# Peptides against a protein of PDB entry 3J47, part 10

Target 1, 121 residues: chain A of PDB entry 3J47
Amino acid sequence: IRLTNQLKSLKGLQSKLKDVVEYLDKVINKELPINHTILGKLQDVFNLLPNLGTPDDDEIDVENHDRINISNNLQKALTVKTNDELMVIYISNLVRSIIAFDDLIENKIQNKKIQEQRVKD

## One batch from the design tools (peptide; made by RFdiffusion4, then SolubleMPNN)

Design b2_p28_5_s4 (from b2_p28_5, 13 letters changed)
Fold by OpenDDE base, seed 5:
Structure b2_p28_5_s4 (fold): chain B 121 residues (1-121), chain A 28 residues (1-28)
Amino acid sequence: as target 1 above (121 residues)
Amino acid sequence: SKLLELKKKLEELLKEVEEKIKELEKKL
């Protein structure tokens, strides 16, 4: 049960992350306008994961000790194979953050599709 | 530039999640 739930949660996260990548591609290609709320939330996620893909960002922002601890814990939870419990906790927080803008992503994509269809029509 | 950087970071996170999924699937 626990492993199944973890797997389900991770698959959910995977799906949402793919949706966000697709959204970003549309924004980069100027198919959708920039949504600063979504970008802000993405930035928040990466502030919690500073070392993802950039090992050299040694920006020890000394001032945010609490954020650094959360960030380090989240990264450790994702990288350390033995700490499944912490992984679930931090991934759950990440999922919640992404879900919070999921509706915004979907609405923007749908609205554009509707407008494009209306113009064809 | 910033959007591209965000995308790259997201893709890295996605890769890590995918690896964790594979690991869990092996344990089931």
Scores: peptide ipSAE 0.324, ipTM 0.863, DockQ to the pose 0.455
Fold by OpenDDE base, seed 4:
Structure b2_p28_5_s4 (fold): chain B 121 residues (1-121), chain A 28 residues (1-28)
Amino acid sequence: as target 1 above (121 residues)
Amino acid sequence: SKLLELKKKLEELLKEVEEKIKELEKKL
C-alpha cells in the first residue's frame, strides 16, 4: 500500500511535469502567450532544487533561509533512496505547486488544440 | 533564453522523477 501510494504520487507528478513541458513548448514556439505567474511558480520549484538544472543557475538566493531549508530537504528527499517518507512529502508539495496552475495550463492547451483543429478544417 | 533554461531544468526534474518511478516499480 505505501509503495503503491508513493508510485501513484510520482506518476501524478510525472504527468503534471509533462503537461508543463508541453505548455512551455507552446510558449517557446509563440503559440501561447507568456504567463509570468506560471513561470514564477516553475522558477520557485527549481529554486527548491538547487542541484537540478543547468549548473550556471547557482544564483541560490542565499537570503531566503526558509527556502534554503526546504530546498535542502527536498533535494535530500529526492536523491536519497532510503528517505521514502520525506520523498513522498516533498513530491506531494511539488505536485500541489503544479496543480495550482494546472487548470490554466490545461485550458490553454485545450483552447490551442481547438484553434489548431479549426484552422486545419 | 529563460524559457529554454526553465525547460531544461524541467526535463532534468522529469528525468529524476522517472528514475524514482523505475526504482519503486522494481520494489513492487
Scores: peptide ipSAE 0.361, ipTM 0.877, DockQ to the pose 0.436; fails the geometry check
Fold by OpenDDE base, seed 2:
Parts: structure tokens; C-alpha cells; sequence
Structure b2_p28_5_s4 (fold): chain B 121 residues (1-121), chain A 28 residues (1-28)
């Protein structure tokens, strides 16, 4: 149940992130105007996520296998658990930031699609 | 450009989320 709920939450976040990327592509392609408020909030998200682009601690753990397995397993478990807890906090902040503009992004995308259809007709 | 950099960061975050999803799916 807990893992299923976490997975569901992450899939929801994944979907929202894909929508934001699609929005940015439209802005980059000059299909939508630049919205500095949205861009500012997206930048704030990354400022709240200092560990983005750091190799997951899980990859670092593979090289240090030779020293004291039991202490390493507990430390690894604690580190993984701590990282998971931090990730939950960061994801929560990210989601809150994105949700604030979800309707705005969706509306702009929809309006553009409607305009494109009208031009083709 | 700043926009391109922001997009790249989002794509990186998206990739990380995808990897976490895969990791959780393996645990189910």
C-alpha cells in the first residue's frame, strides 16, 4: 500500500513535469509568450532542490563494498531512508509549486490548440 | 539561453523521477 501510493504520487509528478516541459517547448518555439511568473516559479523549484544532478547515492555505494558490511548496511539503510524522506519533502514542494500554475499552463496550451485549429479551417 | 537551460534541468529532473519510479516498481 505505501509503495503503491508513493508510485502513484511519482507518476502524477511525472505527468505534470512532462506537461511543463511541453509548455516550455512551446515558449521556446515562440508558440506561447514568455510568462516570467511561471518561469520564476520553476526556477524557485530548482533552487529548493540542491541535489539535482548529483549521482544517486545508490551508485556511490557499489564501489565501497569491501569495508565492514554490517555497519555499511545500516548506514546505507539510514542514508537511503534519509534521502527518501528528503525526496518526499522536495517532491511535495515541487508539486505545490507546479500545481499553482497547472490550470494556467493547461489553459494556454488549450487556447493555442483552438487557435491553430481555427487557422486550419 | 536561460529557457533552454531551464528545460534541460526539467528534463533531468524528469529522468530522475522516472528512475525512482522504476526502482519502486522493482520493489513491488
Amino acid sequence: as target 1 above (121 residues)
Amino acid sequence: SKLLELKKKLEELLKEVEEKIKELEKKL
Scores: peptide ipSAE 0.330, ipTM 0.863, DockQ to the pose 0.446
Fold by OpenDDE base, seed 3:
Structure b2_p28_5_s4 (fold): chain B 121 residues (1-121), chain A 28 residues (1-28)
Amino acid sequence: as target 1 above (121 residues)
Amino acid sequence: SKLLELKKKLEELLKEVEEKIKELEKKL
């Protein structure tokens, strides 16, 4: 049961991450305008996860020792198989952030569609 | 660009999640 629930949660996270990637592709391809609020939230996620995937970007913004500890704990939770409980907590927070992000993405898409319709009228 | 960098980081995170999924699937 626990393992199944974790798998389900991770698959949910995977889906949301893919949605964000697709959004970024649309922005890169100029299909959607740049939304600095959305990009800022993405940056915040990565600032909370400074060492995910890049061993070399040691530019941990040292200013917030608490953020460093949280990020280290999150990284440890994501990399260390034994800390499943912490992993679930941090992933849940990440998912919540991405969901809030998704709402902003949808709003931006809708606004663009409305503007395009107004220009065609 | 910074946007491309963000995308790359996101893809890396996605890859990590995929690996975790694979690990869990192996335990089932």
Scores: peptide ipSAE 0.305, ipTM 0.856, DockQ to the pose 0.449

Design b2_p28_6_s3 (from b2_p28_6, 12 letters changed)
Fold by OpenDDE base, seed 5:
Structure b2_p28_6_s3 (fold): chain B 121 residues (1-121), chain A 28 residues (1-28)
Amino acid sequence: as target 1 above (121 residues)
Amino acid sequence: SLESQIQQAKELAEKLQKIVDEKLKELE
């Protein structure tokens, strides 16, 4: 049951990340307007993920103690194979952060696809 | 710039996607 739930959660996250990448591609290509609320929330999520190539990866902000603690725990959860408990907790938090905008992202992507199809027809 | 920030966000999302894919492979 637990393994099934973990797998389901990760599959969900995988799907949402795919949607995020597709959304960002469309924004970059100026096919969709910029939504600062979505982008701001995504930035907040990524700021919790050290060692992903951000310029601030090596910066320890002492003033941001709570964020540092969360970031360290999340990084450990993602990199340590045996840390299943923390993985479930922190991946779930990431999913919840992204899913809040899932409907908006999906609607925008779908609307654009529909519009493009109408032009081709 | 805003465009640069969006590109960075995309890159980070792709990297995270890769990590998630690897975790899925471990569970399957």
Scores: peptide ipSAE 0.234, ipTM 0.809, DockQ to the pose 0.376
Fold by OpenDDE base, seed 4:
Formats: C-alpha cells, structure tokens, sequence
Structure b2_p28_6_s3 (fold): chain B 121 residues (1-121), chain A 28 residues (1-28)
C-alpha cells in the first residue's frame, strides 16, 4: 500500500510537471499570454523547493518560518531514500498545489491547440 | 524581467522533473 501510494503520487507529479513545462514553453514562445495567477502559484511551489542539484539549502525567506520548515522537510524527503513517509506526504502536497491551477493550464493549452487546428483546416 | 522569471521557472520545473523521473525508476 505504501509503495503503491508513492508510485501514484510520483506519477501524478510527473504528469503535472510535464504539463507545467509545456505551458511555460508556450508562454516563452509567446504562443500563450502570460497568466499572472498561474505564474504566482508556480512561484509559490518553487519557493518551497530545495536547491536542486546542490547539497546546500536554498535561500529561503527567513521571515516565513512555516515555509522554511516545509522546504527543509521536502529537501530531506528528496535526498534521503529511506524517508518514504515524508516523501509521500510532501510530494502529495506538491501535486495538490499544482492541481489547484491544473485546470487553468490545461484549458489554455487545449484552447491553443484547438485554435491552431482550426486555422490549419 | 518577466521573461527571465518564466525561463527560471521552466528550468526549475525541468530539474524537478528529472528528480521525479529518477525516483520513479528506483521504485519500479
């Protein structure tokens, strides 16, 4: 059950990250307009992430103790393989945070695809 | 700039994506 939950959470996160990257690519290429609501939520998520690729902690806003604690726990969960329970919890929280605006991302991407197909037809 | 911020967000997302992929491979 625990392993299944981990796989489910990670697969969910993987799928949502793919959508995020695709969305951001379209914004960078000026195929979609900038949505400040989406960007703000993404920034909130990334501000909780550790410095990926380094053993050092990220420069976290010291004024937000709750965010610091969450970030530290997430960093620990990602770096320590045996910390399965924390990994499940914090990955699930990341997924939930992304899902909160997932409909907005998918709607923007889908609308653009539909419009592009209509123009080609 | 705003464009620079978006590029940074993309890079972070890609890095996280790589880590998640590695974790999935370890569990499967």
Amino acid sequence: as target 1 above (121 residues)
Amino acid sequence: SLESQIQQAKELAEKLQKIVDEKLKELE
Scores: peptide ipSAE 0.235, ipTM 0.811, DockQ to the pose 0.365
Fold by OpenDDE base, seed 2:
Structure b2_p28_6_s3 (fold): chain B 121 residues (1-121), chain A 28 residues (1-28)
Amino acid sequence: as target 1 above (121 residues)
Amino acid sequence: SLESQIQQAKELAEKLQKIVDEKLKELE
């Protein structure tokens, strides 16, 4: 049961991340307009993950000790080989943060796909 | 620039995606 729930959560996160990447690609390609709200929130989420990239990729305010601790714990949870309660908690929180974009991102992507298909037909 | 920020966000998303994929593989 626990493993199933963890897998479900991770699969959900995976799906959301795919949507985010697809959305951002469309924005980069000027297929969709820039949404500053989405971009800002995504940046906020990823800024909590300082160890995702190289040190040069991370703009972490070292002065915010609390944020650093949270970020470190989140990164640790995601990199741990074994699923633990911390992983579940942090992944769940991350998923909840991304869920806020789901409807908007999906709707815009779908609408664009539909329009493109209509033009091809 | 804003375009640069979008590109950075994409790269971060892709990195996180990789981590999640690896975790899923470990659990399967």
Scores: peptide ipSAE 0.320, ipTM 0.854, DockQ to the pose 0.370; fails the geometry check
Fold by OpenDDE base, seed 3:
Structure b2_p28_6_s3 (fold): chain B 121 residues (1-121), chain A 28 residues (1-28)
Amino acid sequence: as target 1 above (121 residues)
Amino acid sequence: SLESQIQQAKELAEKLQKIVDEKLKELE
């Protein structure tokens, strides 16, 4: 049961990350305009992530003890090779944070695809 | 620049994606 839940949560996260990367690629390529709401939410997510080996991750707000605890717990959940329920909890929370703006991402991407197809027709 | 920040966000997402993929492989 625990393993199944972990797998399900991680697959969900994988799918959402794919959507995020696709969106960001479109913004970088100037196919979509910059959406500050989406970028703000992404920033919130990344600020809660553990150190992923980027220089920017070193500036963890030491004053926000709660965020540090969340990041540490997430780091533990991602690095520990154990069937731990904490993995399900923290990954699910991360997924939920992404879902909060995922519909907007998909709508923007889909609308752009529809418009491009109409031009080709 | 804003474009640089977006690129950095993409890199972070890709790194996280790698970690998730590795974890999925461990669970399977």
Scores: peptide ipSAE 0.241, ipTM 0.815, DockQ to the pose 0.368

Design b2_p28_6_s4 (from b2_p28_6, 14 letters changed)
Fold by OpenDDE base, seed 4:
Parts: C-alpha cells; structure tokens; sequence
Structure b2_p28_6_s4 (fold): chain B 121 residues (1-121), chain A 28 residues (1-28)
C-alpha cells in the first residue's frame, strides 16, 4: 500500500513536471506570454529544493573500516533519511504550487494548439 | 533577464524531472 501510494504520487509529479516543461518551452519559443506569477512560484519552489546537481556527499568513499564507520553510516543513513523527508516536503510544496496553476497551464497550451491548427487549415 | 530566468526554470524543471524518473524506476 505505501509503495503503491509512493509510486502513484511520483507518477503524478512526473506528469505535472512534464506539463511545466511544456509550458516553459512554449514561453521560451514565444508561443505564450510570460506569466510572472507562475514563474515566481516555480522559482520559489526550486529555491527551496536542495542543490539537485551536487552529488550527495555520500559518494565520498571513506575507506576507513573502524567502528567509527558504523556511527558514520548511521549518521549518513539518518542524514539521507532526513534529506529524503525534506525532499518529500519540498516535492509536496511543488506539487501544490503546480496544481494551483494546472488548469491555467493546460488551458493555455490547449488554446495555443487549437489556434495553431486553425491557422494551418 | 526574463529570458534567462525562464531558461533557468526550465533547466531546474528538467533536472527534477530526471530525479523523479530515476526514483520511479527504482520503485518498479
């Protein structure tokens, strides 16, 4: 049940991110005007996320075999767990922000597609 | 510039999309 719910949530997030990417592509291509409210909300959410490009300091292979490693592994595990929990909070905020504009984004994309089809006919 | 901000947002969105995809693949 928990895994299924996580999977469902991630699939939902993936779909919403796809919509955001499509929207931003349309704006970059000057097919849609810049919506400063949407852009501001996205920026706010992204600023709350941990640096997505920093390799987790967890890949520093500290080869030292000592009992200190178990404590370090536990600290690392706790840190990873804490980071994952924080990520869930940030993702939840992102999803909430995207959902707030979901209808607007979808409507704008659809309206543009309809207009482009009408011009081609 | 506004264009640079949009490009940055797009880059961040794509990065997050990749992370979500990787997490989704790990759960499957």
Amino acid sequence: as target 1 above (121 residues)
Amino acid sequence: SKEEEIKKALELAKKLQQIVQEQLQQLQ
Scores: peptide ipSAE 0.328, ipTM 0.856, DockQ to the pose 0.327
Fold by OpenDDE base, seed 5:
Structure b2_p28_6_s4 (fold): chain B 121 residues (1-121), chain A 28 residues (1-28)
Amino acid sequence: as target 1 above (121 residues)
Amino acid sequence: SKEEEIKKALELAKKLQQIVQEQLQQLQ
């Protein structure tokens, strides 16, 4: 039961991260305009993970250079055997934050598609 | 710049995506 729930949660997180990547790719490719609300929420999400680094240019932390440590810490937080309460809290808040702005991302993508259809008609 | 911030966010998102994928592979 616990393993199944963890698998389901990770699959959900994977799907949301895919949506985030697709959105950001569209913004970089100028298919969508930059939305500062979405950008701010993404920054908030990544700031929940102190070792992952920040998207802001102003923070050069020593931890940003240790990619191996970042990956290991996140992997440890996602494993079944982790006892780090802080990491559990950070991951939980990360997931909640992603879910909270996912609808906003999808709505912006949909609105763009609707506008493109209106221009073609 | 905002463009640079988007690129950094993309990089971080891809890293998280990879970590989640690795965890999923371990559970299966």
Scores: peptide ipSAE 0.287, ipTM 0.830, DockQ to the pose 0.362
Fold by OpenDDE base, seed 1:
Structure b2_p28_6_s4 (fold): chain B 121 residues (1-121), chain A 28 residues (1-28)
Amino acid sequence: as target 1 above (121 residues)
Amino acid sequence: SKEEEIKKALELAKKLQQIVQEQLQQLQ
């Protein structure tokens, strides 16, 4: 049951991340306009992520003790195979944060695809 | 700039995507 729930949660996160990557690629390629609401929500999500070894991670505002604790716990949960329960909890929280704006991302991507299909026709 | 922020976000998203994929592979 635990492994199934973990797998389901991770698959959900994977799907959401795929949407995010697709959206950001379209924005970078100027196929979609910049949406500040989406960017703000992404920043909120990434501020909760563990240090991924980027040079910019050194600028993590040390002042938010709660965010640092969450990030450290998430890092530990992702790297330590024995802590499956914590992994599920933190991944689920991350998924919930992404779900808050995923519909907006998907709608924008779908609308663009529809427009592209209409132009080909 | 906003463009730089988007590029950073994309990089982070791709890294996280890779991590999630690795975790999924370990569970399978």
Scores: peptide ipSAE 0.332, ipTM 0.852, DockQ to the pose 0.370
Fold by OpenDDE base, seed 2:
Order: structure tokens, then C-alpha cells, then sequence
Structure b2_p28_6_s4 (fold): chain B 121 residues (1-121), chain A 28 residues (1-28)
């Protein structure tokens, strides 16, 4: 049960990350306009993940001890292979944070694909 | 710049994607 839940959570996260990467690539290529709301939400998510950036990017405001603890727990959950229930919880929280803009991302990507197909056609 | 922020977000997303993939491989 725990392993199945972990796999399900990770697969969900993987799918959402793929959508995020696809979206950001389209924005960088100027195929989609910059959405500041999406960008802000992504930044909020990544700020919860210490050590994913370069050491120079680690000037994340260390001032909030509570954020540091949450961030460390999330990082540990992602990097340590365990059957710990807490890992599932932390991953689920991360997924929920990403889902907050998922519908907007999917809609924009789909609409663009439809438009591109119409032009080819 | 906003463009640089997007590039940073993309880099972080790719790094996280790699971590998730590694965890999935370990669980399979």
C-alpha cells in the first residue's frame, strides 16, 4: 500500500513537471505569453526545495526557520528512498502546490497545439 | 529579467524532474 501510494504520487508529480517544462519551453520560445501568476507559483514551489539551485541561488531568505524545516523535510523525502509515510505526505503537498496552476497550463498548451494544427492544415 | 526568471524556473523544473525519475526507478 505505501509503495503504491509513493509510486502514484511520484508519477503524478512527474506528469505535472513534464507539463511545466513544456509550458516554460513554449514561453521561452515566445510561443506563449509570459504569465506572471504561473511564474510566481512555480517560484513558490521551487523555493520549498533547497539545494536544487546553484550555491549562489541559495540566498533564499534563511530568515524563516519554519520554511527551512519544511524545505529540508521535503528535500529529504525526495532524495531518500524510504517507505516513510511522511515522504508520501511531503510529495503530495508538493503536487498539490503544482496543481494550483495545472488547469491553466494545460488549457494554454492545448489551445496552442490546436492553433498550430489549424495552420498546418 | 522576467526571461531570466523563466529560465531559472525551467532549470529547477528539470532538476526536480530528474530527482523524481531517479526515485521512480528505485521503486520499480
Amino acid sequence: as target 1 above (121 residues)
Amino acid sequence: SKEEEIKKALELAKKLQQIVQEQLQQLQ
Scores: peptide ipSAE 0.307, ipTM 0.842, DockQ to the pose 0.369

## One batch from the design tools (peptide; made by RFdiffusion4, then SolubleMPNN)

Design b2_p29_5_s3
Fold by OpenDDE base, seed 5:
Structure b2_p29_5_s3 (fold): chain B 121 residues (1-121), chain A 29 residues (1-29)
Amino acid sequence: as target 1 above (121 residues)
Amino acid sequence: SLLEEIKKQQELAEQFQQLIDQQLQQLQQ
């Protein structure tokens, strides 16, 4: 039961992360407007995550081998932290909230476009 | 820039997704 619930939670989180990536891709491609509220909430999520090993731009000189080891250690640390059920639940809820907010914004944009088309028509 | 920050967030999300995938595989094994 516990394992099943964990799997379900992780699968849910995986799906939501995919949605986040797709959303950000749309923003990057200018298909959706920049929403600072959403971006701020995403940043809050990432701040709660263990450091995923984004090298600070300043350490240009660390040889690729050290980066791989650091990345592996960070992944291991991430694995330990992501095994925290409470953290996973919390992050999942935050992501769900962000996606729901995005859907709301997208709906507003679509409604505005529909209204503009009706006025032209 | 804001665009660079958005790209950074996207990269972070992808990395996290990969981690979750790995964890899911471990749990199913």
Scores: peptide ipSAE 0.396, ipTM 0.881, DockQ to the pose 0.395
Fold by OpenDDE base, seed 3:
Structure b2_p29_5_s3 (fold): chain B 121 residues (1-121), chain A 29 residues (1-29)
Amino acid sequence: as target 1 above (121 residues)
Amino acid sequence: SLLEEIKKQQELAEQFQQLIDQQLQQLQQ
């Protein structure tokens, strides 16, 4: 039962992370506007996580052994923190709230464009 | 820049996703 619940929680979190990556990709590609509120909330989420490492340009030259060790350490740290089911649920809810907020913004933008077109016609 | 920060967040999210994938694989073994 516990294992099943953990799997379910992790799968849920995985799905939400995919949505976040997709959202950020759309922002990077200028398909969606920059929203500082969303970005701030995402940053808050990342700040609550164990240090996953910064994309330091200098880490490109880290020997494969060091990368493996870093990955293992991060995995261990994440496992310890992710073992907190409440934290996983909390993060998942935060991500869900962010995505819902983005959808709301997108809908408002679309509705505004439609309304503006109707006024011009 | 703000764009670089967004890219950094995307990278962090991808890294987190990879770690979750690894955990899921371990739990399924």
Scores: peptide ipSAE 0.384, ipTM 0.879, DockQ to the pose 0.398
Fold by OpenDDE base, seed 4:
Structure b2_p29_5_s3 (fold): chain B 121 residues (1-121), chain A 29 residues (1-29)
Amino acid sequence: as target 1 above (121 residues)
Amino acid sequence: SLLEEIKKQQELAEQFQQLIDQQLQQLQQ
């Protein structure tokens, strides 16, 4: 039961993270407008996570944490805590947080598509 | 810049996604 719940939560999180990446890609490509509320919520999510690594690790003194090492450490921590009730709750909360703004993401995508269609018509 | 911050968030999301993918693979074995 616990494993099933974790698997379900992780699959949900995986799906939502994919949606986030796709959304941000559209924003970067100027296909969608910048939404500071969404960006703020994403930042809140990332702040709740252990260090995943920073894109600009090259500017940070290499001595402390190789991005690979950070990722590996997080992976190990998550693996060890796979049966941790607190981890399940934590992941579930992250999923819910992302789901909460998923509707906003989808709405923005839909609105943009509608706008583009109106321009083409 | 704001664009740089968005790119940073995207990278973080991708990193987290990769981690979740790895965990899912392990759980399915």
Scores: peptide ipSAE 0.407, ipTM 0.886, DockQ to the pose 0.406
Fold by OpenDDE base, seed 1:
Structure b2_p29_5_s3 (fold): chain B 121 residues (1-121), chain A 29 residues (1-29)
Amino acid sequence: as target 1 above (121 residues)
Amino acid sequence: SLLEEIKKQQELAEQFQQLIDQQLQQLQQ
């Protein structure tokens, strides 16, 4: 039962993280405006995760062995932290709160398309 | 910059996805 619940929670979180990545991609590509509220909520999620390092840490010319060790350490840290089922549920709820902006996101996309059409006219 | 921070968040989300995938694989074994 515990394992089943953990799997379900993690699968749900995985799906929502995919949506987050897609959203951020749209912002990066200037398809959507920057929303500081959403970015703040995302930061709250990442602050609850074990330290995944900085993206710049991956650019450090670390020998393959050191990279494997770092990855293993991060995986272990995440495993320990995600063993807290309540924490996983909490993170999932935060992500769901972010995704609840779907209507706002869709409205912004539509508004941008309308504005772009007006500029072409 | 703000754009760099957004890219950083995207990368963190992707890294988290990968770690979750690994955990799911382990739990299913």
Scores: peptide ipSAE 0.419, ipTM 0.889, DockQ to the pose 0.330; fails the geometry check

Design b2_p29_7_s3
Fold by OpenDDE base, seed 5:
Structure b2_p29_7_s3 (fold): chain B 121 residues (1-121), chain A 29 residues (1-29)
Amino acid sequence: as target 1 above (121 residues)
Amino acid sequence: ALNQLENLLKEISELLKEVEEKLKELKEK
């Protein structure tokens, strides 16, 4: 029961993250306007999460080394078969941030789809 | 069950990376 509920919760998180990706693609493609509130909340997630270590190849700055180490730690935490408490904390922070604006994202996507359908009719 | 959890966590990690990359792309424009 507990594991099933945890899997269900994580599947829910995965679905929400896919919605975020879809939203960002629409913003990148200029299908939706930039919403600084949403982007600010997303940035807050990544500021609170250890950097996920996309190595931008170029700057070997010492400050980046600590960020890279923290980043590599999150990726490692997500890939290791251990109930890492840090992973739980990071996911929890992510979930709190995403839940706070997921409905807003969904509403914006839906409203755009409705507008596009109305123009086709 | 454990393998499903691991796969799910990996997929979440990949999605997070994708979100980060897209946010970076938006900041560079």
Scores: peptide ipSAE 0.343, ipTM 0.857, DockQ to the pose 0.377; fails the geometry check
Fold by OpenDDE base, seed 3:
Structure b2_p29_7_s3 (fold): chain B 121 residues (1-121), chain A 29 residues (1-29)
Amino acid sequence: as target 1 above (121 residues)
Amino acid sequence: ALNQLENLLKEISELLKEVEEKLKELKEK
């Protein structure tokens, strides 16, 4: 029961992240205008998270070594359960932010699709 | 069930990475 509920919750998160990816692709492809409110909130989430990416080989400044290690620990926490407490905090903040803007993102995508269809008809 | 949870967490991690890369791409344009 508990594991099933956790899977359901995480599947919901996965679906919302896919919506975010779709939105970003539309912005990159200039199908949607840049919305600084949405992008700013997404950036705020990643600024609060340890970097999930491998540092570009060129940004190995010694001051980033601790951040890189924290980053790797978060990625490990997400994939291998090395730091469950920090993972819960970061995921909770991420989920809250994504859920808060998911409806806005979806509405922008849908409105654009409706407008494009109306122009083709 | 545990394997499904692990796979789902990996997929979420990959999606987070994709979002990060796409945000980086938008900053570079």
Scores: peptide ipSAE 0.353, ipTM 0.861, DockQ to the pose 0.394
Fold by OpenDDE base, seed 4:
Structure b2_p29_7_s3 (fold): chain B 121 residues (1-121), chain A 29 residues (1-29)
Amino acid sequence: as target 1 above (121 residues)
Amino acid sequence: ALNQLENLLKEISELLKEVEEKLKELKEK
C-alpha cells in the first residue's frame, strides 16, 4: 500500500516534469512568451539542486558547500533502492514547487494548442 | 515494486537534467 502510493505520487511528478519540458521547448522555440514567474520558480528548484550532473556544470563555483551537499544528497536519494527519508523530503519539496505553477503551465500549453487548431481550421 | 520505483526515480532524474539544460539554453539566448 505505501509503496503503491509512493509510485502513484512519483508518476504524477514525472508527468508534471514532462509538462515543464514541453513548456520550455515552446518558450525556446518562441511559441510562448517568456514568463518570469514560471522561470523563477524553476530556477528556485535548481538553486537547491546544483549538481544534477549536466557535464557543462564544471563552472559551478565550489564555494557553495551547503548547496553542493544538498544536491549530492538528492542524487544519492534518487539512486537508492531503499526508502530513503531524504528522498521523501526532496521529492516533496520538488512536488510543492512544481504544483505551484503546474496549472499555469498547462493553461499556456492548452491555449497554444487551441490557437494552432484555430489557424488550421 | 522496488524495481519500478528505481526506474521511476531514474526517469525523474533524467527529466530534471533535461529541464536544467533547457533553462540554461534559454538563458544563453
Scores: peptide ipSAE 0.360, ipTM 0.862, DockQ to the pose 0.442
Fold by OpenDDE base, seed 2:
Structure b2_p29_7_s3 (fold): chain B 121 residues (1-121), chain A 29 residues (1-29)
Amino acid sequence: as target 1 above (121 residues)
Amino acid sequence: ALNQLENLLKEISELLKEVEEKLKELKEK
């Protein structure tokens, strides 16, 4: 039961991340205007997770030891089966940031699709 | 069940990397 509920929650997170990717692609392609509020909140998530990028980003700013530890713990929690507690903590923080804007992202995508259909028609 | 969880976590990690890359691309334009 608990594992099934965790799996369902993670599937929900995965779906929301795919929506974020789709949104960013539309912004990159200039299909949607830049929303600095959304981008700022997404950037805030990655500012808490500086090493989610390729392990080759040599910008180990030694002064940010706490941020490095948080990112390393997240990566370890995502790859190591036994780090369930760390996984729950870090994924929960990520979920709070992403879910807050998911409805806004979906509404923008839908409104754009409706507008494009009206012009075609 | 554990194998499915591991696969989902891997896919989530890949999606996070993709989001980070796209945010970087937006900053460079």
Scores: peptide ipSAE 0.360, ipTM 0.862, DockQ to the pose 0.438

